Peptides against a protein of PDB entry 5K2M. Designs and how they scored, part 199

Target 1, 273 residues: chain A of PDB entry 5K2M
Amino acid sequence: MRIGITYTVLRREEMAIKERAGEFGEVVMLHEDDLLFPGNYDLDVVIIRNVSHFKALYTARLFESEGIPTVNSSRLIFEAGDKLFATLRLAGKVPVPEWKAALSEGGALRVPDSLGYPLVSKPVFGSWGRLLAKVNDRDSLEAVLEHRKWMKNPLYGIHYFQEFVEKPGRDIRSYVIGGEFVGAIYRYSNHWITNTARGGKAEPCSDPEVEELSVKAWEAFGEGALAIDIFESEKGLLVNEVNPNMEFKNAARVTGADMAGKLVEYAVEVAKT

## One batch from the design tools (peptide; made by RFdiffusion4, then SolubleMPNN)

Design b2_p29_1_s2 (from b2_p29_1, 11 letters changed)
Fold by OpenDDE base, seed 2:
Structure b2_p29_1_s2 (fold): chain B 273 residues (1-273), chain A 29 residues (1-29)
Amino acid sequence: as target 1 above (273 residues)
Amino acid sequence: MEKKREEEELEKAEEEEKKRIEEGLAEAA
């Protein structure tokens, strides 16, 4: 068994994955600077850990073109890593926040007629709450739309909105790998954007409803390793988003779950199919 | 106390690096 690991930066997650992969076979660390395609890679599977969503997507697709399976697959990275495409999958299986998509400013200006205020404006790509805006009124909506016109990436012209969900000062991040629930945490924040990377407290989440909902959310995609962001709302649990390029150092530390081991075990299973 | 500070500094460095990478992708697009 030869296990590739692609990476941009050697984080705690990549170190843990490397260590666990060494128990199953030979590990080949592949920095982004080492990747040239087409190549003659002697690998049974590749674990994709590129920081960039697009670099991860293209790296996965390039290995797949050479007959090497990836975790996650390019299909999963594409569908789960885009907030709109992920919502389209999730909405058929699990409760999600109410949402609207618009392809023009004129369309976006009509979103409040359906969802009201406050809204959350999200880019379809990006992580860590970047370019999330709480849109409280018409003036704020116009300002967000005006700023988007001057952004160079054409994907900023895809307008994705959700209802604003009032959270109890926390959200839930769960992890599902190969259809198995591996753990969940509460992420505490006084800000409406909950992100543990900004110094939020994490605590273990042991809730059977979270476990069941997390597995159902994973089943909307049907493969791979996903982090799942869940809101506790007045309407019950809502699946906000999924992440096919998960950070798990805080969750592994807090829960004691062997997330790196579970990811490697799944990659070894994928290599055998 | 020191280990918690090192973890917070490492988390900030990882966030800054990921920001630079995504900004670089936004500039290259």
Scores: peptide ipSAE 0.021, ipTM 0.502, DockQ to the pose 0.068
Fold by OpenDDE base, seed 3:
Structure b2_p29_1_s2 (fold): chain B 273 residues (1-273), chain A 29 residues (1-29)
Amino acid sequence: as target 1 above (273 residues)
Amino acid sequence: MEKKREEEELEKAEEEEKKRIEEGLAEAA
């Protein structure tokens, strides 16, 4: 068994994945600078850990073109890494925040007629709460739309909105790998954007409803390793988004779950199919 | 004490580098 690991930065996650992969076979670390295609890669599977959504997507697709399976697959990265495409999958299986998509400014200006205010504007791509806006009124909506016109990427012209969900000063991040629930954490934040990278406390989440909902959310995609972001709302649990390129150092530390081992085990299973 | 500071500095450097990489992607897309 020869296991490739693509990476941009050698984080704690990539170090843990490397260590665990060494128990199953030979490990080949592949920095982004090492990736040239077409190439003669002697690998049974590649674990995709590129930081970039698009670099991860293209890296996965390039290895798949050489007949080498990837974790995650390019298909999963594409569907789960786009917030709108992920919502389309999730909405058929699990409760999600109320959402609207518009393909023009004129369409976007009508979104409050159905969602009301406050609403959340999201880009369909990007991580760490970048370009998330809480839109409280018409003037704020017009300002967000005006700024989007001057953004170079045409994907910023895809207007994705959610209802604003009032959270109890925390959200839930769960992890499902190969259909198995691995663990969950509460992420505490005083900001409406909960991100552990901004100094939030993490605590273990042991809730059977979270476990069941997380597995159902994974089943909307049916493959791979996903981090799942869940909101506690007045309407109950809502699946906000999924991440096909998950960070897990904080969750592994807090829960004691072997997330790196579970990811490697799944990659070894994928290599055998 | 020193090892904990090195781990915190490494963690901070990794987060900053990750931010720069995602910014570079927004420019490349």
Scores: peptide ipSAE 0.020, ipTM 0.495, DockQ to the pose 0.083; fails the geometry check
Fold by OpenDDE base, seed 1:
Structure b2_p29_1_s2 (fold): chain B 273 residues (1-273), chain A 29 residues (1-29)
Amino acid sequence: as target 1 above (273 residues)
Amino acid sequence: MEKKREEEELEKAEEEEKKRIEEGLAEAA
């Protein structure tokens, strides 16, 4: 078996994936600079670890065009990596924060009529809480919308909003790979944006409700490896978003779960189908 | 003390990695 691993930067995750993949076959590390298509790739499966959502999406689709399956698939990357498309999948299966989408400024200005204030403005793409805004009032909404007009990417013209969820100073990140729950962590933050990349403490989360909800959230997509972000709210657990290009170094460290191994095992299964 | 230092070093490494990723994304745009 020949396992490709595409990457932008060799992170702890990519090192762990490489190491575990070596137990199953020959590992071919593929830096972004080495990827040319069409190409003659002799690979049974490719694990997609490109940092950019769009690079990951296109890389996956390009390998699929050569008849090589990918983990994650281009379909999963597309649907899970867009917050709005992910919400559309999730909302049919699991509790999600209340949301609205608007395709114009005039539509966006009416969102508070449904969601009220405070609300959260999100881009449909992006990571690490980039361009997230807590919108407390009309003036703040107008400011966010004004800034969006001058953003070059047309996807910033897709206005996605959620209710502001009060959190108990933490959120949950769980991991589901091939339909199997692998583990979960609490991410602590004094900021309303909980992100481990901002110095939040991580602790193991052992909650059967989180496990069940995480699997159901994965079933909304029905394939691949997903990190799932869950909020503890007054309404109960809410699935906020999923990530088809998961970081797991902190979760692996804190839980002791072999997330890299589980990802490789799943990729090997995909290669055999 | 050691756990706190490891957490601080991890936090720094994550911030640096985030910065490198953000810079790399800016160069690729």
Scores: peptide ipSAE 0.019, ipTM 0.484, DockQ to the pose 0.061
Fold by OpenDDE base, seed 4:
Structure b2_p29_1_s2 (fold): chain B 273 residues (1-273), chain A 29 residues (1-29)
Amino acid sequence: as target 1 above (273 residues)
Amino acid sequence: MEKKREEEELEKAEEEEKKRIEEGLAEAA
């Protein structure tokens, strides 16, 4: 068994994955600078740990073109890493926040007629709450739309909106790998954007409803390793988004779950299929 | 001239993204 690991930065996650992969076979660390295609890679599977969504997507697709399976697959990265495409998968299986998509400014200006205010404007791509806006009124909506016109990436012209969900000062992040629930945490934040990178405390989440919902959310995609962001709302649990490029150092530390081991075990299973 | 500005701004956006990733990694450390 030869296990590739692609990476941009050697984080705690990549170190843990490398260490656990070494128990199953030979590990080949592949920095982004080492990747040239077409290539002749002697690998049974590649674990994709590129930080950039697009770099991860293209890296996965390039290895797949050489007949090498990836964890996650390019299909999963594509569908789960786009907030709108992920919502389309999730909405058929699990409760999600109310959402609208518009493909023009004129369409976007009508979104409040359906969802009301406040809204959350999201880019369809991006991490760590970048370019999330709480839109409280018409003037704020117009400002967000105006700023997006001057953004060079055409994907900013895809207008994705959610209802603003009132949360109890926290959200839930769960982890499902190969259809198995691995663990969950509460992420505490005084800000409406919950992110552990912004100094939020993490605590273990032991809720059977979260476990069941997390597995159902994973089943909307049907493969790979996903982090799942869940909101506690007055309407019950809502699946907000999924992440195919999961960070898990805090979750692993807090829960004691062997997330790196579970990821490697799944990659080894994929290599044997 | 426009294409070169687009490339320079894409490169700058990638560098800023890299820097934000590094800063986010540093703040999360």
Scores: peptide ipSAE 0.007, ipTM 0.436, DockQ to the pose 0.045

Design b2_p29_1_s3 (from b2_p29_1, 15 letters changed)
Fold by OpenDDE base, seed 2:
Structure b2_p29_1_s3 (fold): chain B 273 residues (1-273), chain A 29 residues (1-29)
Amino acid sequence: as target 1 above (273 residues)
Amino acid sequence: MEKEEEEKELREAEEREKRRREEGLAEAA
């Protein structure tokens, strides 16, 4: 078993994956600077840990073109890593926040007619709550739309909105790998954007409803390793988004779950199929 | 001492990559 690991930065997650992968086979660390295609790589599977969504997507697809399976697959990275495409999958299986998509400013200006205010404006791509805006009124909506016109990436012209969900000062992040629930944490924040990377406290989440919902959310995609962001709302649990390029250092520390081992075990299973 | 330095270097590397993405989003912008 030869296990590739692609990476941009050797984080705690990549170090843990490397260490655990060494127990299952030969490990080949592949920095982004080492990646040239076609490359005729002698690998049974590749674990994709490129930090950029697009770099991860293209790296996965390039290995797949050489007949090498990836964790996650380019299909999963594409479907789960776009917030709108992920919502389209999730909405058919699990409760999600109410959402609208618009492809023009004129369409976006009508979103409040359906969802009201406050809204959350999201880019379809990107991590760590970047370019999330709480849109409280018409003036704020117009400002967000005006700023997006001057953003050179055409994907900023895809307008994705959710209802604003009032949260109990926390959200839930769960982890499902190969259809197995691995663990969950509460992420505490005094800000409406919950992000552990911004210094939020994390605590274990042991809730059977979270476990069941997390597995159902994973089943909307049916493959790979996902982090799942869940909101506690007055309507019950809502699946906000999924992440096919999960950070898990805080969750592994808090839960004691062997998330790196579970990811490697799944990659070894994928290599055998 | 060594673990705190490794944790510091890791945080600095994460911040450098975050900045390069902000810059790369600004250069692709």
Scores: peptide ipSAE 0.015, ipTM 0.463, DockQ to the pose 0.121; fails the geometry check
Fold by OpenDDE base, seed 3:
Structure b2_p29_1_s3 (fold): chain B 273 residues (1-273), chain A 29 residues (1-29)
Amino acid sequence: as target 1 above (273 residues)
Amino acid sequence: MEKEEEEKELREAEEREKRRREEGLAEAA
């Protein structure tokens, strides 16, 4: 068993994955600068840990083109890493925040007729709450749309909106790998954008409803390793988004769950398939 | 601030890794 690990930066997650992968076989660390294609990679599976969503997507697809399976697959990275495509999968299986997509400014201006205010404007791509806007009124909506016109990436012309969900000063992040629930945490933040990267306290979440919902959310995709972001709302639990390029250092530390081991175990299973 | 710190830590980690690779290539050469 030869396990590749692609990465941009050797984080705690990549170190833990490397250590656990060493128990199952030979580990080949592959930084982005080492990746040339077509190549002759003697690997049974590749764990994709590139920081960029697009770099991860293309890296996965390039290895797959050489007959090497990846965790996650390029298909999963594509579908789960786009907020709109992820919503399309999730909405058929689990409760999600009310959402609208518009393909023009004129369409976007009509979104409040369905969702009301306040809204959340999201880019379909991007991490760490970048370019999230709470849109409280018409003037704010017009401002967001005006700014989007001047953004060079055509994907900023895809207007994705959600209802604003009032959260109890926290959200839930769960982890499902190969269809198994691995663990969950509460992420505390006084800001409406909850992110553990912003110094938020994390605590273990032991809730059977979260576990069941997390597995169902993973089943909407049916493969891979996903972090799942869940909101506690007046309507109950809502699956906000999924992440096919999960950070787990805080969750592993807080829960004691062997997320790196579970990811490697799943990659070894994928290699045998 | 924290996002700029994370982006800074990320860049500093990339630069440290690039240096370690350049050193490792120099030891292998």
Scores: peptide ipSAE 0.014, ipTM 0.473, DockQ to the pose 0.056
Fold by OpenDDE base, seed 5:
Structure b2_p29_1_s3 (fold): chain B 273 residues (1-273), chain A 29 residues (1-29)
Amino acid sequence: as target 1 above (273 residues)
Amino acid sequence: MEKEEEEKELREAEEREKRRREEGLAEAA
């Protein structure tokens, strides 16, 4: 068994994956600078840990073109890593926040007619709550739309909105790998954007409803390793988003779950199919 | 030696990632 690991930055997650992969076979660490295609890679599977969504997507697709399976697959990265495409999958299986998509400013200006205020404006791509805006009124909506016109990436012209969900000062991050629930945490924040990457407290979450909902959310995609963001709302549990490039350092520490081991075990299973 | 170098590389990597996050330069694209 030869296991590739692609990475941009050697984080605790990548080191833990490297260590656990060494128990199953030979490990080949592949920095982004090492990646040239077409290549002659002698690998049974590749674990994709590139930080950029697009670099991860293209890296996965390039290895798949050489006949090497990836964890996650390019299909999963594509569908789960886009907030709108992920919402389209999730909405058929689990409760999600109410959402609207618009393809023009004129369309976006009509979103409040159906969702009301406050709204959350999201880019379809991006991590750590970047370019999230709480839109409380018409003037704020116009300002967000005006700023988007001057952004160079054409994907900023895809207008994705959600209802604003009132949360109890926390959200839930769960982890499902190969269809198995591995663990969950509460992420505490005094800000409406709950993210532990900004110094939020994490605590274990042991809720059977979270476990069941997390597995159902994973089943909307049907493969791979996903982190799942769940909101506690007045309407019950809502699946907000999924992440195919999951950070798990805080979750592994808080839960004691072997996230890296479970990811490697799944990659070894994928290599055998 | 290897563990201290790996811990150093990790700290430098975490600091680079932290700076990229703080600067908003963590490539979303």
Scores: peptide ipSAE 0.016, ipTM 0.487, DockQ to the pose 0.236
Fold by OpenDDE base, seed 1:
Structure b2_p29_1_s3 (fold): chain B 273 residues (1-273), chain A 29 residues (1-29)
Amino acid sequence: as target 1 above (273 residues)
Amino acid sequence: MEKEEEEKELREAEEREKRRREEGLAEAA
């Protein structure tokens, strides 16, 4: 078995994936500079670890076009990596924060009529809480919409909003790979954006309700490896978003779960199908 | 040797990526 691993930056995750993949076969590390298509890749499966959502998506689709399966698939990356498309899948299976989408400024200005204030403005793509805004009033909404008009990417013209969820100074990140719950962490922050990449503390989360909800959230997509972001709210647990290109170094360290091994095992299963 | 070099390269890569994130130069992920 020949396992490709595509990457932009050799992170702790990619090192762990490389190490575990070596137990199953030959490992071919493929930096973004090595990715030229069409190519004659002799690989049974490719683990997609490109940092960019779009590079990951296109890389997966390019390998699939050559008959090489990917983890995650281009379908999963596309649907899970877009916050709106992910919400559309999740909302039919699990509790999610109340949301609205608008395709124009005039539509976006009416979102508070349904969600009220405060609300959260999100881009449909992006990581680490980039371009998240807590919108407390009309003036703040108008400012966010004005700024979006000047953004170069047309996807910033897709206006996605959620209700503001009051959280207990933390959120939950769980990991589900091939339908198996692998682990979860609490991410602590004094800021309403609870991301460990911004200096938050991580602690193990052992909650059967989180496990059950995480599996149900994964079943909304039905394939691959997902990190799942869950809020503890006054309404109970809410699935906020999923990530098809997950960081797991903090979760692996804190839980002791072999997330890299589980990802490789799943990739090996995909290669055999 | 190889492991120490890989660990060094990893640290340097993590620091580069951290800077890119802090500078907002990270691609959409």
Scores: peptide ipSAE 0.015, ipTM 0.481, DockQ to the pose 0.212

Design b2_p29_1_s4 (from b2_p29_1, 11 letters changed)
Fold by OpenDDE base, seed 3:
Structure b2_p29_1_s4 (fold): chain B 273 residues (1-273), chain A 29 residues (1-29)
Amino acid sequence: as target 1 above (273 residues)
Amino acid sequence: MMEEREEEELKEAEEREEKRRKEGIEEAE
């Protein structure tokens, strides 16, 4: 068994994955600078840990073109890493926050007629809560739309909106790998954007409803390793988004769950299929 | 601008890691 690990930065996650992969076979660390295609890679599977969503997507697809399976697959990265495409999958299986998509400014200006205010404007791509805006009124909506016109990437012209969910000063992040629930954490924040990367406290979440919902959310995609962001709302639990390129150092530390081991075990399973 | 800052943060992370890797090899020898 030869296990590739692609990475941009060797984080605690990539170090843990490397260590655990060494128990199953030979490990080949592949920095982004080492990746040239077409190549002649002697690998049974590749674990994709590139930081960029698009770099991860293309790296996965390039290895797949050489007959090497990836974790996650390029299909999963594509569908789960786009907030709108992820919502389309999730909405058929689990409760999600109310959402609208518009393909023009004139369409976007009508979104409040159905969702009301406040809204959350989200780009369909991007991580760490970048370019999230709480839109309280029409003037704020017009300002967000005006700014989007001057953004160079055409994907910023895809207008994705969600209802604003009042959260109890926290959200839930769960982890499902190969259809198995691995663990969950509460992420505390005084800001409406909860992210542990911004200095939030993490605590273990032991809730059977979270476990069941997390597995159902994973089943909307049916493969791979996902981090799942869940909101506690007045309507109950809502699946906000999924991440096919999960950070787990805080969750592993807080829960004691062997997320790196579970990811490697799944990659070894994928290599055998 | 945002790309440049991300590239700088990535480069600083890589430099800190290369340093830790060198220090960890020196502690193991």
Scores: peptide ipSAE 0.012, ipTM 0.470, DockQ to the pose 0.061; fails the geometry check
Fold by OpenDDE base, seed 5:
Structure b2_p29_1_s4 (fold): chain B 273 residues (1-273), chain A 29 residues (1-29)
Amino acid sequence: as target 1 above (273 residues)
Amino acid sequence: MMEEREEEELKEAEEREEKRRKEGIEEAE
């Protein structure tokens, strides 16, 4: 078996995946600079670890066009990596925060009529809490919308909003790979944005309700490896978002779960189908 | 070539992690 691994930066996760993949076959590391298509790649499966959502999506689709399966698939990356598309999948299967989408400023200005204040403005793409805004009033909403007009990417014109969820100073990150629950952590933060590359304590989460909800959230997509963000709310557990390009170094460290091994095992099973 | 680049990328990743650690930033994933 020949296992490709595409990457932008060799992180701890990519090193762990490389090491574990070596136990199953020959490993081919593929930096973004090495990727030219059409190509003659002799690979049975490719593990997608490109940092950019769009680069990951296009890389997966390019390999799939050559008959090489990917983990994650381009379908999963597309649907899970967009916050609105992910919400559309999740909302039919699991509890999610109340949300609204608008395609114009005039539409966005009516969102508070349904969600009230405070609400959260999110871009449909992006990681680590980038461009999240807590919108407390009309003036703040107008300011966010004004700033979006001057952003170069047309996707910033897609206005996605959620209710503001009061959290107990933490959230939950769970991991589901191939439909198996692998582990979960609490992420502590005094800030309303818990998912920041800007500091937080992680602790193991052992909750059967989190495990059940995480598997159900994965089943909304039905394939691949997902990190799942869950909020503890007054309404119970809410699935906020999923990530098809998971970081897991802290979760693996804190839980002792073999996340890299589980990802490789899943990729090997995908290669056999 | 690939090994040298992998070593450089690893070193840059480690330097970024060390910088984050020095800034008191335990990454909340």
Scores: peptide ipSAE 0.015, ipTM 0.485, DockQ to the pose 0.352
Fold by OpenDDE base, seed 2:
Structure b2_p29_1_s4 (fold): chain B 273 residues (1-273), chain A 29 residues (1-29)
Amino acid sequence: as target 1 above (273 residues)
Amino acid sequence: MMEEREEEELKEAEEREEKRRKEGIEEAE
């Protein structure tokens, strides 16, 4: 078994994945600077850990073109890593926040007629709560739309909105790998954007409803390793988004779950199929 | 123990900054 690991930065997650992969076979660490295609790579599977969504997507697809399976697959990275495409999958299987998509400013200006205020503007790509805007009124909506016109990437012209969900000063992040629930955490924050990367406390989440919902959310995609962001709302649990390039250092530390091992075990099973 | 934790926190901060820089370049180009 030869296991590739692609990476941009050697984080705690990549170090843990490398260590656990060494128990199953030979490990080949592949920094982004080492990636040239076609490359004739002698690998049974590649674990994709590139930081960039697009680099992860293209890296996965390039290895797949050489007949090497990836964890996650390019299909999963594409479907789960775009917030709108992920919502399209999730909405058919699990409760999600109410959402609207618009393809023009004129369309976006009508979103409040359906969702009301406050709403949340999200880019379809990007991580760590960047470019999330709480839009409280018409003036704020117009400002967000005006700023988006001057952003270079044309994907910022895809307007994705959610209802604003009032949260109890926390959200839930769960992890499902190969259809198995691995663990979950509460992420505490005094800000409406909950993210542990912004200095929030993490605590273990042991809730059977979270476990069941997390597995159902994973089943909307039907493959790979996903982090799942869940909101506690007055309407019950809502699946906000999924991440096919999950960070898990805080969750592993808090829960004691072997997330790196579970990811490697799944990659080894993918290599055998 | 305290020094090792401070080194880990510093390294984690540097990794976050490098990540933000790389992602910011891809959003700005």
Scores: peptide ipSAE 0.014, ipTM 0.451, DockQ to the pose 0.085
Fold by OpenDDE base, seed 1:
Structure b2_p29_1_s4 (fold): chain B 273 residues (1-273), chain A 29 residues (1-29)
Amino acid sequence: as target 1 above (273 residues)
Amino acid sequence: MMEEREEEELKEAEEREEKRRKEGIEEAE
């Protein structure tokens, strides 16, 4: 077994994946600078750990073009890493926050007619709550839309909105790999954007309802390794988004779950299929 | 020695990642 690991930065996650992959075979670390295509890669599977969503997506697709399976697949990265495409899959299987998509400013200005205020403006791509806006009124909506016009990436012209979910000062991040629930954490924050990368505290989450919902959310995609962001709301649990290129250092530390091992085990299974 | 260097390289990598995250240069998660 020859296991590739693509990466931009050697993080705790990539080190843990490397270590566990070494138990199953030869490990080939591939920095982004090492990636040239077409190439003659002698690999049975590649674990995709590129930091950029788009780099991860293209890297996965490029390896797949060489006949090498990837974890995650380019299909999964594409569909799970886009908040709107992820919502489209999730909404058919699990409770999600109420949402609207608009393809123009004129469409976006009508979103409050359906969702009301407050609402959340999200880009379809991006991490750590970048460009998340709580939109409380019409003036704020107009301001967000005006700013989007001047953003370089045309994907900012895709207007995705959710209802504002009142959360109990935390959210949940769960992890499902190959359809198996691996673990979950609470992420605490005094801000409406909960993210451990912003200095939030993490605590273990042991809730059977979270476990069941997380597996169902993963089943909306039906493959790979996903982090799943869940909100506790007055309406119950809501699946907010998924992440096909997850950070798990905090979750692994807090839960003691072998997330890196489970990811490698799944990659080895993928290599055998 | 190897562990200390790996820890230092890890720390530097985390600092670089955090910097890139703050600068919004990469769509890191």
Scores: peptide ipSAE 0.016, ipTM 0.493, DockQ to the pose 0.228; fails the geometry check

